# Ledger of designs, part 55: peptides against a protein of PDB entry 5K2M

Target 1, 273 residues: chain A of PDB entry 5K2M
Amino acid sequence: MRIGITYTVLRREEMAIKERAGEFGEVVMLHEDDLLFPGNYDLDVVIIRNVSHFKALYTARLFESEGIPTVNSSRLIFEAGDKLFATLRLAGKVPVPEWKAALSEGGALRVPDSLGYPLVSKPVFGSWGRLLAKVNDRDSLEAVLEHRKWMKNPLYGIHYFQEFVEKPGRDIRSYVIGGEFVGAIYRYSNHWITNTARGGKAEPCSDPEVEELSVKAWEAFGEGALAIDIFESEKGLLVNEVNPNMEFKNAARVTGADMAGKLVEYAVEVAKT

## One batch from the design tools (peptide; made by RFdiffusion4, then SolubleMPNN)

Design b2_p13_2_s4 (from b2_p13_2, 8 letters changed)
Fold by OpenDDE base, seed 1:
Structure b2_p13_2_s4 (fold): chain B 273 residues (1-273), chain A 13 residues (1-13)
Amino acid sequence: as target 1 above (273 residues)
Amino acid sequence: MKDVIDPDAPEGN
């Protein structure tokens, strides 16, 4: 078996995936600079680890066009990596924060009539809490909308909003690979954005309700490897978002779960299908 | 805050 791994930066996750993949066959590391299409790739499966959502999406679709399956698939990357498209999948299966989408500034200005204040403005793409805004009032909403006009990317004209969820100084990140729950962590922060990339403490989460909800959230997509962000709210557990290009170094370290091994095992199963 | 380069940001922003 020949396993490709596409990457932008060789992180701890990519090193662990490479090491585990070497137990199943030959490993071919493919930096973004090595990718040219159409190409004659001799690979049974490709694990997609590009940092950019768009580069990951296009890389997956390009390998699929050559008859090579990918983990994750271009379909999963497309639907899970867009916050609005992910919400559309999740909302039919699991509890989610209240949300609104608007396709114009005039539409966006009416969102508080439904959600109230405070609300959260999100871009439909992006990671690590980039361009997230807590909007407490009308003046703040107008400022966010004004700034979006100058960002020159047409996707910033898609306005996605959620209710602001009061959290107990933490959120939950869970991992589901091939439909199996692999593990979960609490991410602690004094800031309303709880991302561990911003210096939050991680602790193991062992909660049967989190496990059940995480599997149901994965079933909304029905394939691949997903990280799932869950909020502990006064309304109960809410699935905030999913990530088809998951970071897991902190979760693997804290839980002891072999997330890299589980990802490789799933990729090997996909290659045999 | 370390300036997290957005990998999906247009070049030159």
Scores: peptide ipSAE 0.027, ipTM 0.610, DockQ to the pose 0.056
Fold by OpenDDE base, seed 2:
Structure b2_p13_2_s4 (fold): chain B 273 residues (1-273), chain A 13 residues (1-13)
Amino acid sequence: as target 1 above (273 residues)
Amino acid sequence: MKDVIDPDAPEGN
């Protein structure tokens, strides 16, 4: 078996995936600079680890066009990596924060009539809580909308909002690979954005309700490897978002779960189908 | 902390 691994930066995750993939066959590391299409790639499967959502999406689709399956698939990257499309999938299976989407400024200005304040403004793409805004009032909403007009990417004209969820100074990140729950962590922060990439500490989460909800959230997509962000709210557990290009170094360290091994095992099974 | 640049952010920000 020949396993490709596409990457932008060799992180702890990519190193662990490479090491584990070596137990199953020949490993071909493919930096973004090595990728030219159409190509003559002799690979049975490709693990997609490009940092950019769009580069990951296009890389996956390009390999698939050559008959090489990818983990994750371009379909999964597309649907799970867009916050609005992910919400549409999740809302059919699991509790999610209340949300609205608007396609114009005039539509966006009416969102508070339905959700009230405070709101969370999100771009449909982006990582590490970038361009997340807590919108407490009308003036803040107008400011966010004004700034979006000057952003060059047309996707910033897609206005996605959630209710603001009060969290107990933490959130949950779980991991589901091939439908199997692999592990979960609490991410602690004094900021309303609890992402560990912003300096939050991680602790193990052992909660059967989190496990059940995480598997059910994965079933909304039905394939691949997902990190799942869950909020503890007064309404119970809410699935906030999923990530089809997961960071797991903190979760693997804290839980002891072999997330890289599970990802490689899944990629090997995908290669056999 | 090096501000992690969003790889999907428009060039020039």
Scores: peptide ipSAE 0.031, ipTM 0.632, DockQ to the pose 0.062; fails the geometry check
Fold by OpenDDE base, seed 3:
Structure b2_p13_2_s4 (fold): chain B 273 residues (1-273), chain A 13 residues (1-13)
Amino acid sequence: as target 1 above (273 residues)
Amino acid sequence: MKDVIDPDAPEGN
């Protein structure tokens, strides 16, 4: 078996995946600079570890066009990596924060009539809580919308909003790979954006309700490896978003779960189907 | 905040 691993930066995650993949066959590390298509790649499966959502999406689709399966698939990356498309999948299966989408400024200005204030403005793409805005009033909404007009990417014209969810100074990040729950962590922060990339502490989460909800959230997509972001709210657990480009170094460290091994095992299963 | 470059920034893709 020949296992490809595409990557932008060799992180702790990619090192762990490489090490575990070596137990199953020959490992071919492919930096983004090594990728040219069409090509004659002799690979049974490719693990996609590109940092960019779009680079990951196109890389997966390009390998698939040559008959090489990927983990994650281009379909999963497309649907899970866009916050609005992910919400459309999740909302039919699990509790999610109340949301609205608008396709114009005039539509966006009516969102508070349904969600009220405060609300959260999100871009449909992006990582680490970038361009998240807590919108407390009409003046703040108008300012956010005005600034979006001057952003070059047309995707900033897709206005996605959520209700503001009060959280107990933390959120939950769980991991589901091939339909199996692998583990979960609490991410602590004094800021309303709890992302560990901003300096939050991680601790193990052992909650049967989190495990059940995480599996149901994965079943909304039905394939691949996902990190799942869950809020603890007054309404109960809410699935906020999913991540098809999961970082797991902190989660693996605090839980002891073999996330890299589980990802490789799943990729080997995909290669055999 | 760790200064992590977002690769999906409009100017970085």
Scores: peptide ipSAE 0.032, ipTM 0.627, DockQ to the pose 0.063
Fold by OpenDDE base, seed 5:
Structure b2_p13_2_s4 (fold): chain B 273 residues (1-273), chain A 13 residues (1-13)
Amino acid sequence: as target 1 above (273 residues)
Amino acid sequence: MKDVIDPDAPEGN
């Protein structure tokens, strides 16, 4: 078996995936600079670890066009990596924060009529809480919308909003790979944006409700490896978003779960189908 | 390797 791993930056996750993949076969590390299509790739499966959502999406689709399966698939990256498309999948299966989408400024200005204030403005793409805004009033909504007009990417014209969820100073990140729950962590932060990349403490989460909800959230997509962000709200657990390009170094460290091994095992299963 | 601060940021930021 020949396992490709595409990457932009060799992070702890990519090093762990490489190490575990070496137990199953020959590992071919493919930096973004090594990728040219069409190409003669002799690979049974490719693990997609490009940092850019779009580069990951296109890389996956390019390998698939050559008959090489990918983990994650281009379909999963497309649907899970877009916050709005992910919400559309999730909303039919699991509790999600109340949301609205608008395709114009005039539409966006009516969002508070249904969600009220405070609300959260999100870009449909992006990680690490980039361009998230807590919108407390009309003036702040107008400011966010004004700034979006001057952003060069047309996707910033897709206005995605959620209700503001009051959290207990933490959120939950769970991991589901091939339909199996692998583990979960609490991420602590005094900021309304909880992110471990910003120095938040992580602790193990052992909650059967989180496990069940995480599997159901994965089933909304039905394939691949996902990190799932869950909020503890007054309404109960809410699935906020999923990530098909998951970081797991903190979760693996805190839980002791072999997330890299589970990802490789799943990729090997995909290669055999 | 350059630390990718934001891989999906618009060019020129």
Scores: peptide ipSAE 0.030, ipTM 0.621, DockQ to the pose 0.090

Design b2_p13_3_s1 (from b2_p13_3, 8 letters changed)
Fold by OpenDDE base, seed 4:
Structure b2_p13_3_s1 (fold): chain B 273 residues (1-273), chain A 13 residues (1-13)
Amino acid sequence: as target 1 above (273 residues)
Amino acid sequence: MVDIDVSDTASEE
């Protein structure tokens, strides 16, 4: 077994994945600078750990074009890594926050007629809570829309909104790999964005409802390794989003779950299919 | 704006 691992930065996750992959076969670390296509890669599977969503997506697709399966697949990265496309998959399978999409400023200005205020503006792509805006009123909505006009990437012209969900000072991040629930954490923050990059702390989450919902959320996509972002709301648990390029260092630390091992095991299974 | 700022390597969890 020859396992490739693509990466941008050698994080704790990539180190753990490398270590665990070594137990299954030869490991080939592939920094982004090492990636040229078309290439003659002698690999059975590639674990995609590029930080950029788009770099991860294209890297996966490029390896797939060489006949090498990837974890995650380019399909999964595409569908799960786009917040709107992920919502489309999740909606009808699991409870999600109320959402609206608009393809014009004029459409976006009507979103509050359905969602009310406050609402959350999200870009369809991006990580770590970048460009998330709590929109409390019309003036704020207009400002967000105005700024979007001047952003270079046309994807910023795709307007995705959610209801603002009041959370109990935390959210839940769960992990499902190959359809198996691996673990979950609470992320605590005094900010409405509970991302640990914003000062959040992680604690273990042991909730059967979270486990069940997480698996169902994964089943909406039907493959790969996903981190699942779940809100505790007055309506119950809501699946906010999924991440096909998950970080798990804190989750692994606090839960003791072998997330790196589970990811590698899944990659090995994919290689054998 | 771009997908990722190379200076921003903060964790999502």
Scores: peptide ipSAE 0.019, ipTM 0.635, DockQ to the pose 0.222; fails the geometry check
Fold by OpenDDE base, seed 1:
Structure b2_p13_3_s1 (fold): chain B 273 residues (1-273), chain A 13 residues (1-13)
Amino acid sequence: as target 1 above (273 residues)
Amino acid sequence: MVDIDVSDTASEE
């Protein structure tokens, strides 16, 4: 069996995936500079580890067009990597924060009539809390909308908002691969954005309710490997977002879970289907 | 805007 691994930067996750993949067959590392299409790739499956959401999406779709399955699939990357599309999947299966979408400035200015203040402005794409804004009042909303007009990417004209959720100084990140719960962590921060990429401390999370909710969130998509971000709110557990390009170095270190091994095992199963 | 994390690239430099 030949396993491809596409990547932008060789991180701890990609090194662990490469090592575990070597136990199952021949590993072919494919940096973004090595990717040309159409091509004659001799691969049974490709693990997608591109950092960019869009590069990951297009890479997956290009391999699929040549008959090579990917983990994650282009369908999953598309549905899970867009915050609005992910919300549409999740909202029918699990509790989510209250949300509104607007397709114009005039529509966006009416969002507080439903959600109130404070609210959170999010781009539909992006990672590590980029372009997240806590909007406390009308002046702040107008400022965010004004700035979005000058951003050249048309996707910034898709206005996605959530209620501001009061968190207990932490959030939860769980991991589900092939429908199996692999592990979860608490991410601690004094900032309302608790992402570990911004210096948050990680601790193990052992909660049966988190495990059950995480599996249900994965079932909204029905395939692949997902990291799931969960809030502890006064209303109970809320699924905030999912990530089809999961980072797991901190979670693997803290929990001892073999996330790289589970990802490779799933990719091998996909290759055999 | 580049859809890549600049902070991850800076930590490997």
Scores: peptide ipSAE 0.021, ipTM 0.608, DockQ to the pose 0.096
Fold by OpenDDE base, seed 3:
Order: sequence, then C-alpha cells, then structure tokens
Structure b2_p13_3_s1 (fold): chain B 273 residues (1-273), chain A 13 residues (1-13)
Amino acid sequence: as target 1 above (273 residues)
Amino acid sequence: MVDIDVSDTASEE
C-alpha cells in the first residue's frame, strides 16, 4: 500500500495523518511544489490536505484523471466546499438556516422581503468568517452589494444569504468519516461569528441528537470525511455548513477521538475498492 | 491554537 498525502503546510493534522498512515504502508508526502501533471504517480490513494479549496479540488481531480482515488474526492470537495452547493445538498436531508440566493443586485435587494432583517451575507467560498456580514437594514445591504461590484472574482457576484440565527454563545462542530460519527465539540465565542481562530474555548459535545443529525448531514453527500457546523437555535439544531478540508487538532485533543486514524482507515478502504 | 480551517485560501490570486 502506497499512500500519498498532499499538503500546503505541515500542521499537527498532517503530522498525525502521516504517522498513522505509516502503520498501513509506505507514505509519500507531496508538497504543492512537488505536484506536476500529467505525472507517473505510483500511489494507491491520495489524502488531500491542501489548504486552498481550489488547490484541493484541482489536485483531487488531477489524481483521479490518472486513476488514483482521493480522500476527499474532487466531487465531494466541489459540492461541500461551496456554501451554496452544500446548502442544496443539505436542505433535502436536514434542517438548515433559511437561505436565499440571487444572481444580480436587483435580485439581492429583494431578499429581505423573504428573509427579513437581520440577515447574513456570505461569499459562496472562503472560511474563517471572511467577508461574512451581518446586514441589519437596507443601507447596510446596499453597501455590501456596492462593495461586491468592485471585487475581482466573479463568484462574488453570486449573492448568498442566510437568516441571522441567534446562538447561545457557541456552535457545534462534528466530524463524520466514511459515514461514522467520530466526535463533536462546542466552540465558544462572544462574537456572532463563532470562529475558534479568535481564541474561543472548545469543549466536548456528547449529544445523541448531534450525532444523528451529523450522520444525516454526511449522508446528503454520501462519501468522504466532513466537518459539520451545527447551530443551536430556537427552532432546534440547524446544519449551517460542511467542510471537506477539516482541521481537527483541537477536536482530537478535547474529545480524545483518533480522527487521523479514522481518516487513514477510510483512505485504505477507498484504495481497496 | 484553535483549528483554523484553511479552506479559505481561495486566494483570488
């Protein structure tokens, strides 16, 4: 068994994955600078750990074009890594925050007629809460739309909105790998954007409802390894988004779950199919 | 160190 691991930066996650992969076979670490296609890669499976969504997507597709399966697959990265495409999958299977998409400024200006205020403006790509805006009124909406016109990437012209969900000062991040629930954590923040990058505390989440909902959210895609972001709302649990490029060092530390081992085990299963 | 989901480097570059 030859296991490739593509990466941008060697993080704690990549180190743990490398260590566990070594128990199953030969490990080939592939930095982004080492990747050139078409190539003659002698690998049974590739674990995709590129930081960039688009780098991860294209890397996965390029290996697949050479007959090498990837974890995650390019299909999963494509569908899960775009907030709108992920919502389209999730909305048919699990509760999600109320959402609207508009393809023009004129369409976007009508979104409050359905969602009301406050609402949240999100880019369809990106993480760490970048370019998230809480829109409280018409003036704020017009300002956000005006700024989007001057952004170079045409994807900023895809207007994705959600209802603003009041959270109890935390959200939930769960992990599902190959259809198995691995663990979950609470992420605490005093800001409406619950990003652990801002120094939030993480605690274990042991809730059977979270486990069931997380598995159902994974089943909307039906493959791979996903981190799942869940809100605790007055309407109950809502699946906000999923992430096919999961970080897990804090979750592994807090829960004691062997997330790296589970990811490698799944990759080995994929290699054998 | 909090898990930074780096899927954000959708660098416009």
Scores: peptide ipSAE 0.016, ipTM 0.566, DockQ to the pose 0.074; fails the geometry check
Fold by OpenDDE base, seed 2:
Structure b2_p13_3_s1 (fold): chain B 273 residues (1-273), chain A 13 residues (1-13)
Amino acid sequence: as target 1 above (273 residues)
Amino acid sequence: MVDIDVSDTASEE
């Protein structure tokens, strides 16, 4: 078994994945600078750990074009890594925050007629709460839309909005790999964005409802390894988003779950299929 | 051309 691992930065996750992959076969670390296509890669499977969503997507697709399966697949990265496409998948299986999409400024200005205020503006791509805006009123909406006009990437012209969900000072991040629930954490923050990268604390989450919902959210995609962000709302649990290129260092530390091992085991299974 | 790959700069955890 020859296992490739693509990466941008050697983080704790990539180190753990490398270590665990070594138990199953030969490990080939592939920094982004090492990637040139078409290439002559002798690999049975590639674990995609590029930080960039788009670089991860294209890397996965390029390996797949050479007959090498990837974890995650380019399909999963594409569908799960786009907030709107992920919402479309999730909404068919699990409760999600109310959302609207508009394809023009004129359409976006009508979103409050349906969702009301406050609402959350999100880019369809991006991580760590970047370019998330809590929009409390018309003036704020106009400002967000004005700024988007001057952003060069045409994807910023896709206007994605959610209802603002009042959270109890935390959210939940769960992990499902190959359809199996691996673990979950609470992420605490005084900010409405509860991402641990912004100074949040993590604690173990042991809730059967979270486990069930997480597996159901994964089933909306039906493959791969996903981190799942869940809100505790007055309406119950809501699946906010999924991440097909998950960080798990804090979750692994807090829960003791072998996230890296489970990911490698799944990659080995994919290689054998 | 600034590669506006905004995904590369921060860690989620």
Scores: peptide ipSAE 0.020, ipTM 0.609, DockQ to the pose 0.203; fails the geometry check

Design b2_p13_3_s2 (from b2_p13_3, 6 letters changed)
Fold by OpenDDE base, seed 2:
Structure b2_p13_3_s2 (fold): chain B 273 residues (1-273), chain A 13 residues (1-13)
Amino acid sequence: as target 1 above (273 residues)
Amino acid sequence: MEDIDVSETAREE
């Protein structure tokens, strides 16, 4: 068994994945600078750990073009890594925050007619709460839309909105790999964006409802390894988003779950199919 | 309760 691991930065997660992969076969670490295609890679599977969503997506697709399966697959990265596309998958299977998508400023200005205020503006791509805006009124909506018009990336012209969900000062991040629930944590924040990037505390989440919902959310995609962000709302649990390129060092530490091992085991299974 | 360390990942996006 030859296991590739692509990466941008050798983080704690990549180190753990490397270590566990070594138990199953030869490990080939592939920094982004090492990636050239076509490359005639002699690998049975590649674990994708590039930081950039797009680099991860293209890397996965490039390996797949050479007949090498990836974890995650380019399909999963594509569908799960876009907030709107992920919502389209999730909405048919699990509760999600109320959402609207608009393809023009004129359409976006009508979103409050359906969702009301406050609402949340999200880019369809990006992590760590970047460019999330709580939109409390018409003036704020107009400002967000005006700024989006001048952003260089055309994807900022895709206007994705959610209802503002009142959270109890925390959210939940769960992990499902190959359809198996691996673990979950509470992420605490004093800000409405519970993103770990601003500092916070994590605690283990042991909730059967979270486990069940997480598995169902994963089943909306039907493959791979996903981190799942869940909100505790007045309406119950809502699946906010999924991440096909998950960070898990904090979750692994807090829960004691072998996230890296489970990921490697799944990759080995993928290699054998 | 464990502190969430985000220091490494925030830089490369």
Scores: peptide ipSAE 0.018, ipTM 0.582, DockQ to the pose 0.080
Fold by OpenDDE base, seed 3:
Structure b2_p13_3_s2 (fold): chain B 273 residues (1-273), chain A 13 residues (1-13)
Amino acid sequence: as target 1 above (273 residues)
Amino acid sequence: MEDIDVSETAREE
C-alpha cells in the first residue's frame, strides 16, 4: 500500500500521521510545492493535511479526479469546512446555536429581529476565530456590515450570524473518525472565543452525552475524520461547528488517544473500498 | 490542566 500525505507545514500531527502510516505501507510526503495536476501519482489513498481550507479542498478534488480516494474527501471538506453549509447539515440532526444567514446588508440588518442582541457575526470560512464579532447593538452591526463591504473576497458578502452563547469559560472539542468517537477535551479561556489558537488550557472530557452528541454530529456528514466543537449552554449541549482538517496534538497529549493511528487506519480502510 | 501550545499552529494562508 502507498499512502500519500499532503501538507503545508510539517506539524506534530503530520509527523504522527507519517509515523503511523509507515506501519501500513510506503509513505509519500507531498508538500504543496510538489503538487502538479494532472499528474501520475501511484497512490492508494491520500491523507489531506493542507492548512488552507481551499487548498485542502482543491487538492482532494484533484486527487479524486485521478481516481485516488482522499481522507477527507473533497465533498466532506467542502460541506464541513464552510460554517453555513456545516450548520445546514448539523441542524437536521443535532442541537445547534440559533442562526441566521443573510445575502445582503438589508437582510442582515433584520437579523436582530429574530436572534436579538447580543449576536455573533462569523465569516463562512476561516479558522481560529478570525473575524468573529460579538455584536451588542445596532451601531455595532452597522459597523461590521460597513467593513464587510470593503473586503475583497465575495464570500464576506455572505452574512452568517449566531446567537451569542454564554459558556462556562470553556468549550469542548471532540474527535470522531470513521464514525468512532476517539476522544474529547475541554478548552479553557477567559475570552468569549475559546479557540486553542488564542491560548488557554486543555483537560480531558469524559462525558457520555458529549460522546453520543459527537457521533450524531459526525453522522450528519456520514464520512471522514472530524473535530466537533461543542458548547455547554443553558439549553444544554450545542454543536457549534466541525473541522474537516483537525489539529489534535493537544487533544492526543491530554487524552492519550491515538488520533493519528485512528486516522491512518481509516485511510487504509478507504483505500481498500 | 495542560497548556495549549499555540506557537506552532499554522495559519491558513
Scores: peptide ipSAE 0.017, ipTM 0.592, DockQ to the pose 0.089
Fold by OpenDDE base, seed 1:
Structure b2_p13_3_s2 (fold): chain B 273 residues (1-273), chain A 13 residues (1-13)
Amino acid sequence: as target 1 above (273 residues)
Amino acid sequence: MEDIDVSETAREE
């Protein structure tokens, strides 16, 4: 078996995936600079680890066009990596924060009539809390919308909002691969944006309710490897978002779960299908 | 806008 791994930066996750993939066959590391399509790639499966959502999406689709399956698939990356499209999948299966989408400034200005204040403005794409805004009032909403007008990417004209969820100084990140719950962590932060990339403390989360909810969230998509962000709210557990290009170094370290191994095992199964 | 984790990329440079 020949396993490709596409990547932008060789992180701890990519190193672990490479090591585990070597137990199943020949590993071909493919930096973004090595990728040209159409090509003649001799691979049975490709694990997609490009940092950019869009580069990951297009890379997956390009390999699929060559008849090579990917983990994750371009379909999953597309649907899970867009916050609005992910919400559309999740809302039919699991509890989610209240949300609104608007396609114009005039529409966006009416969102507080439904969600109230404070609310959260999110771009539909992006990671690590980029361009998230807590909007406390009308003046702040107008400011966010004004700034969006001057952004060149037309996707910033898609206005996605959520209710602001008060969290107990932490959130939960769980991992589901091929429909199997692998593990979960608490991420602690004094800031309303909980992100481990910003130096937050991580602790193991062992909660059967989190496990059940995580599997149900994965079933909304029905394939691949997902990280799932869950909020502890006064309404109970809420699935905030999913990530089809998951970081797991902190979770693997804290829980001892073999996330890289589970990802490779799933990729091998996909290759045999 | 590059959808790159600039914070992690800057640590490996």
Scores: peptide ipSAE 0.016, ipTM 0.564, DockQ to the pose 0.097; fails the geometry check
Fold by OpenDDE base, seed 5:
Structure b2_p13_3_s2 (fold): chain B 273 residues (1-273), chain A 13 residues (1-13)
Amino acid sequence: as target 1 above (273 residues)
Amino acid sequence: MEDIDVSETAREE
């Protein structure tokens, strides 16, 4: 078994994955600078750990084009890594925050007619709460839309909105790999964006409802390894988003779950199919 | 309860 691991930065997660992969076979670390296509890669599977969503997506697709399966697959990265496309998958299976998408400023200005205020503006791509805006009123909405016009990436012209969910000072991040629930944590923050809060605390989340919901959320995609962000709302648990490029350092530490091992085990299974 | 250091992730160039 030859296991490739693509990466941008050697983080704790990549080190853990490398270590665990070594128990199953030969490990080939592939920095982004090492990736040229078409290539002659002798690999049974590639674990995709590129930091950039797009680099991860294209890397996965390029390996797949050479007959090498990837974890995650390019399909999963594409669908799960786009907040809107992920919502489309999730909404058919699990409760999600109310959402609207608009393809123009004129459309976006009508979103509050449905969602009301406050609402959250999100780019369809991006990590760590970048360009999230809590939009409390019309003036704020206009400002966000105006700023988007000057952004160079055309994807910023895709306007994705959610209802603002009042959270109890925390959210939940769960992990499902190959359809198996691996673990979950509470992430505490005094800020409405829990994911970017420096100095937040993590605690284990042991809730059967979270486990069930997490598995159902994964089933909306039907493959791979996903981190799942869940909100505790007045309406109950809501699946906010999923991440096909999961960070799990904190979750692994807090829960004691062998997330790296589970990921490698799944990759080995994928290699054998 | 463990502190979440998110600082390591912010280095997207």
Scores: peptide ipSAE 0.018, ipTM 0.581, DockQ to the pose 0.075

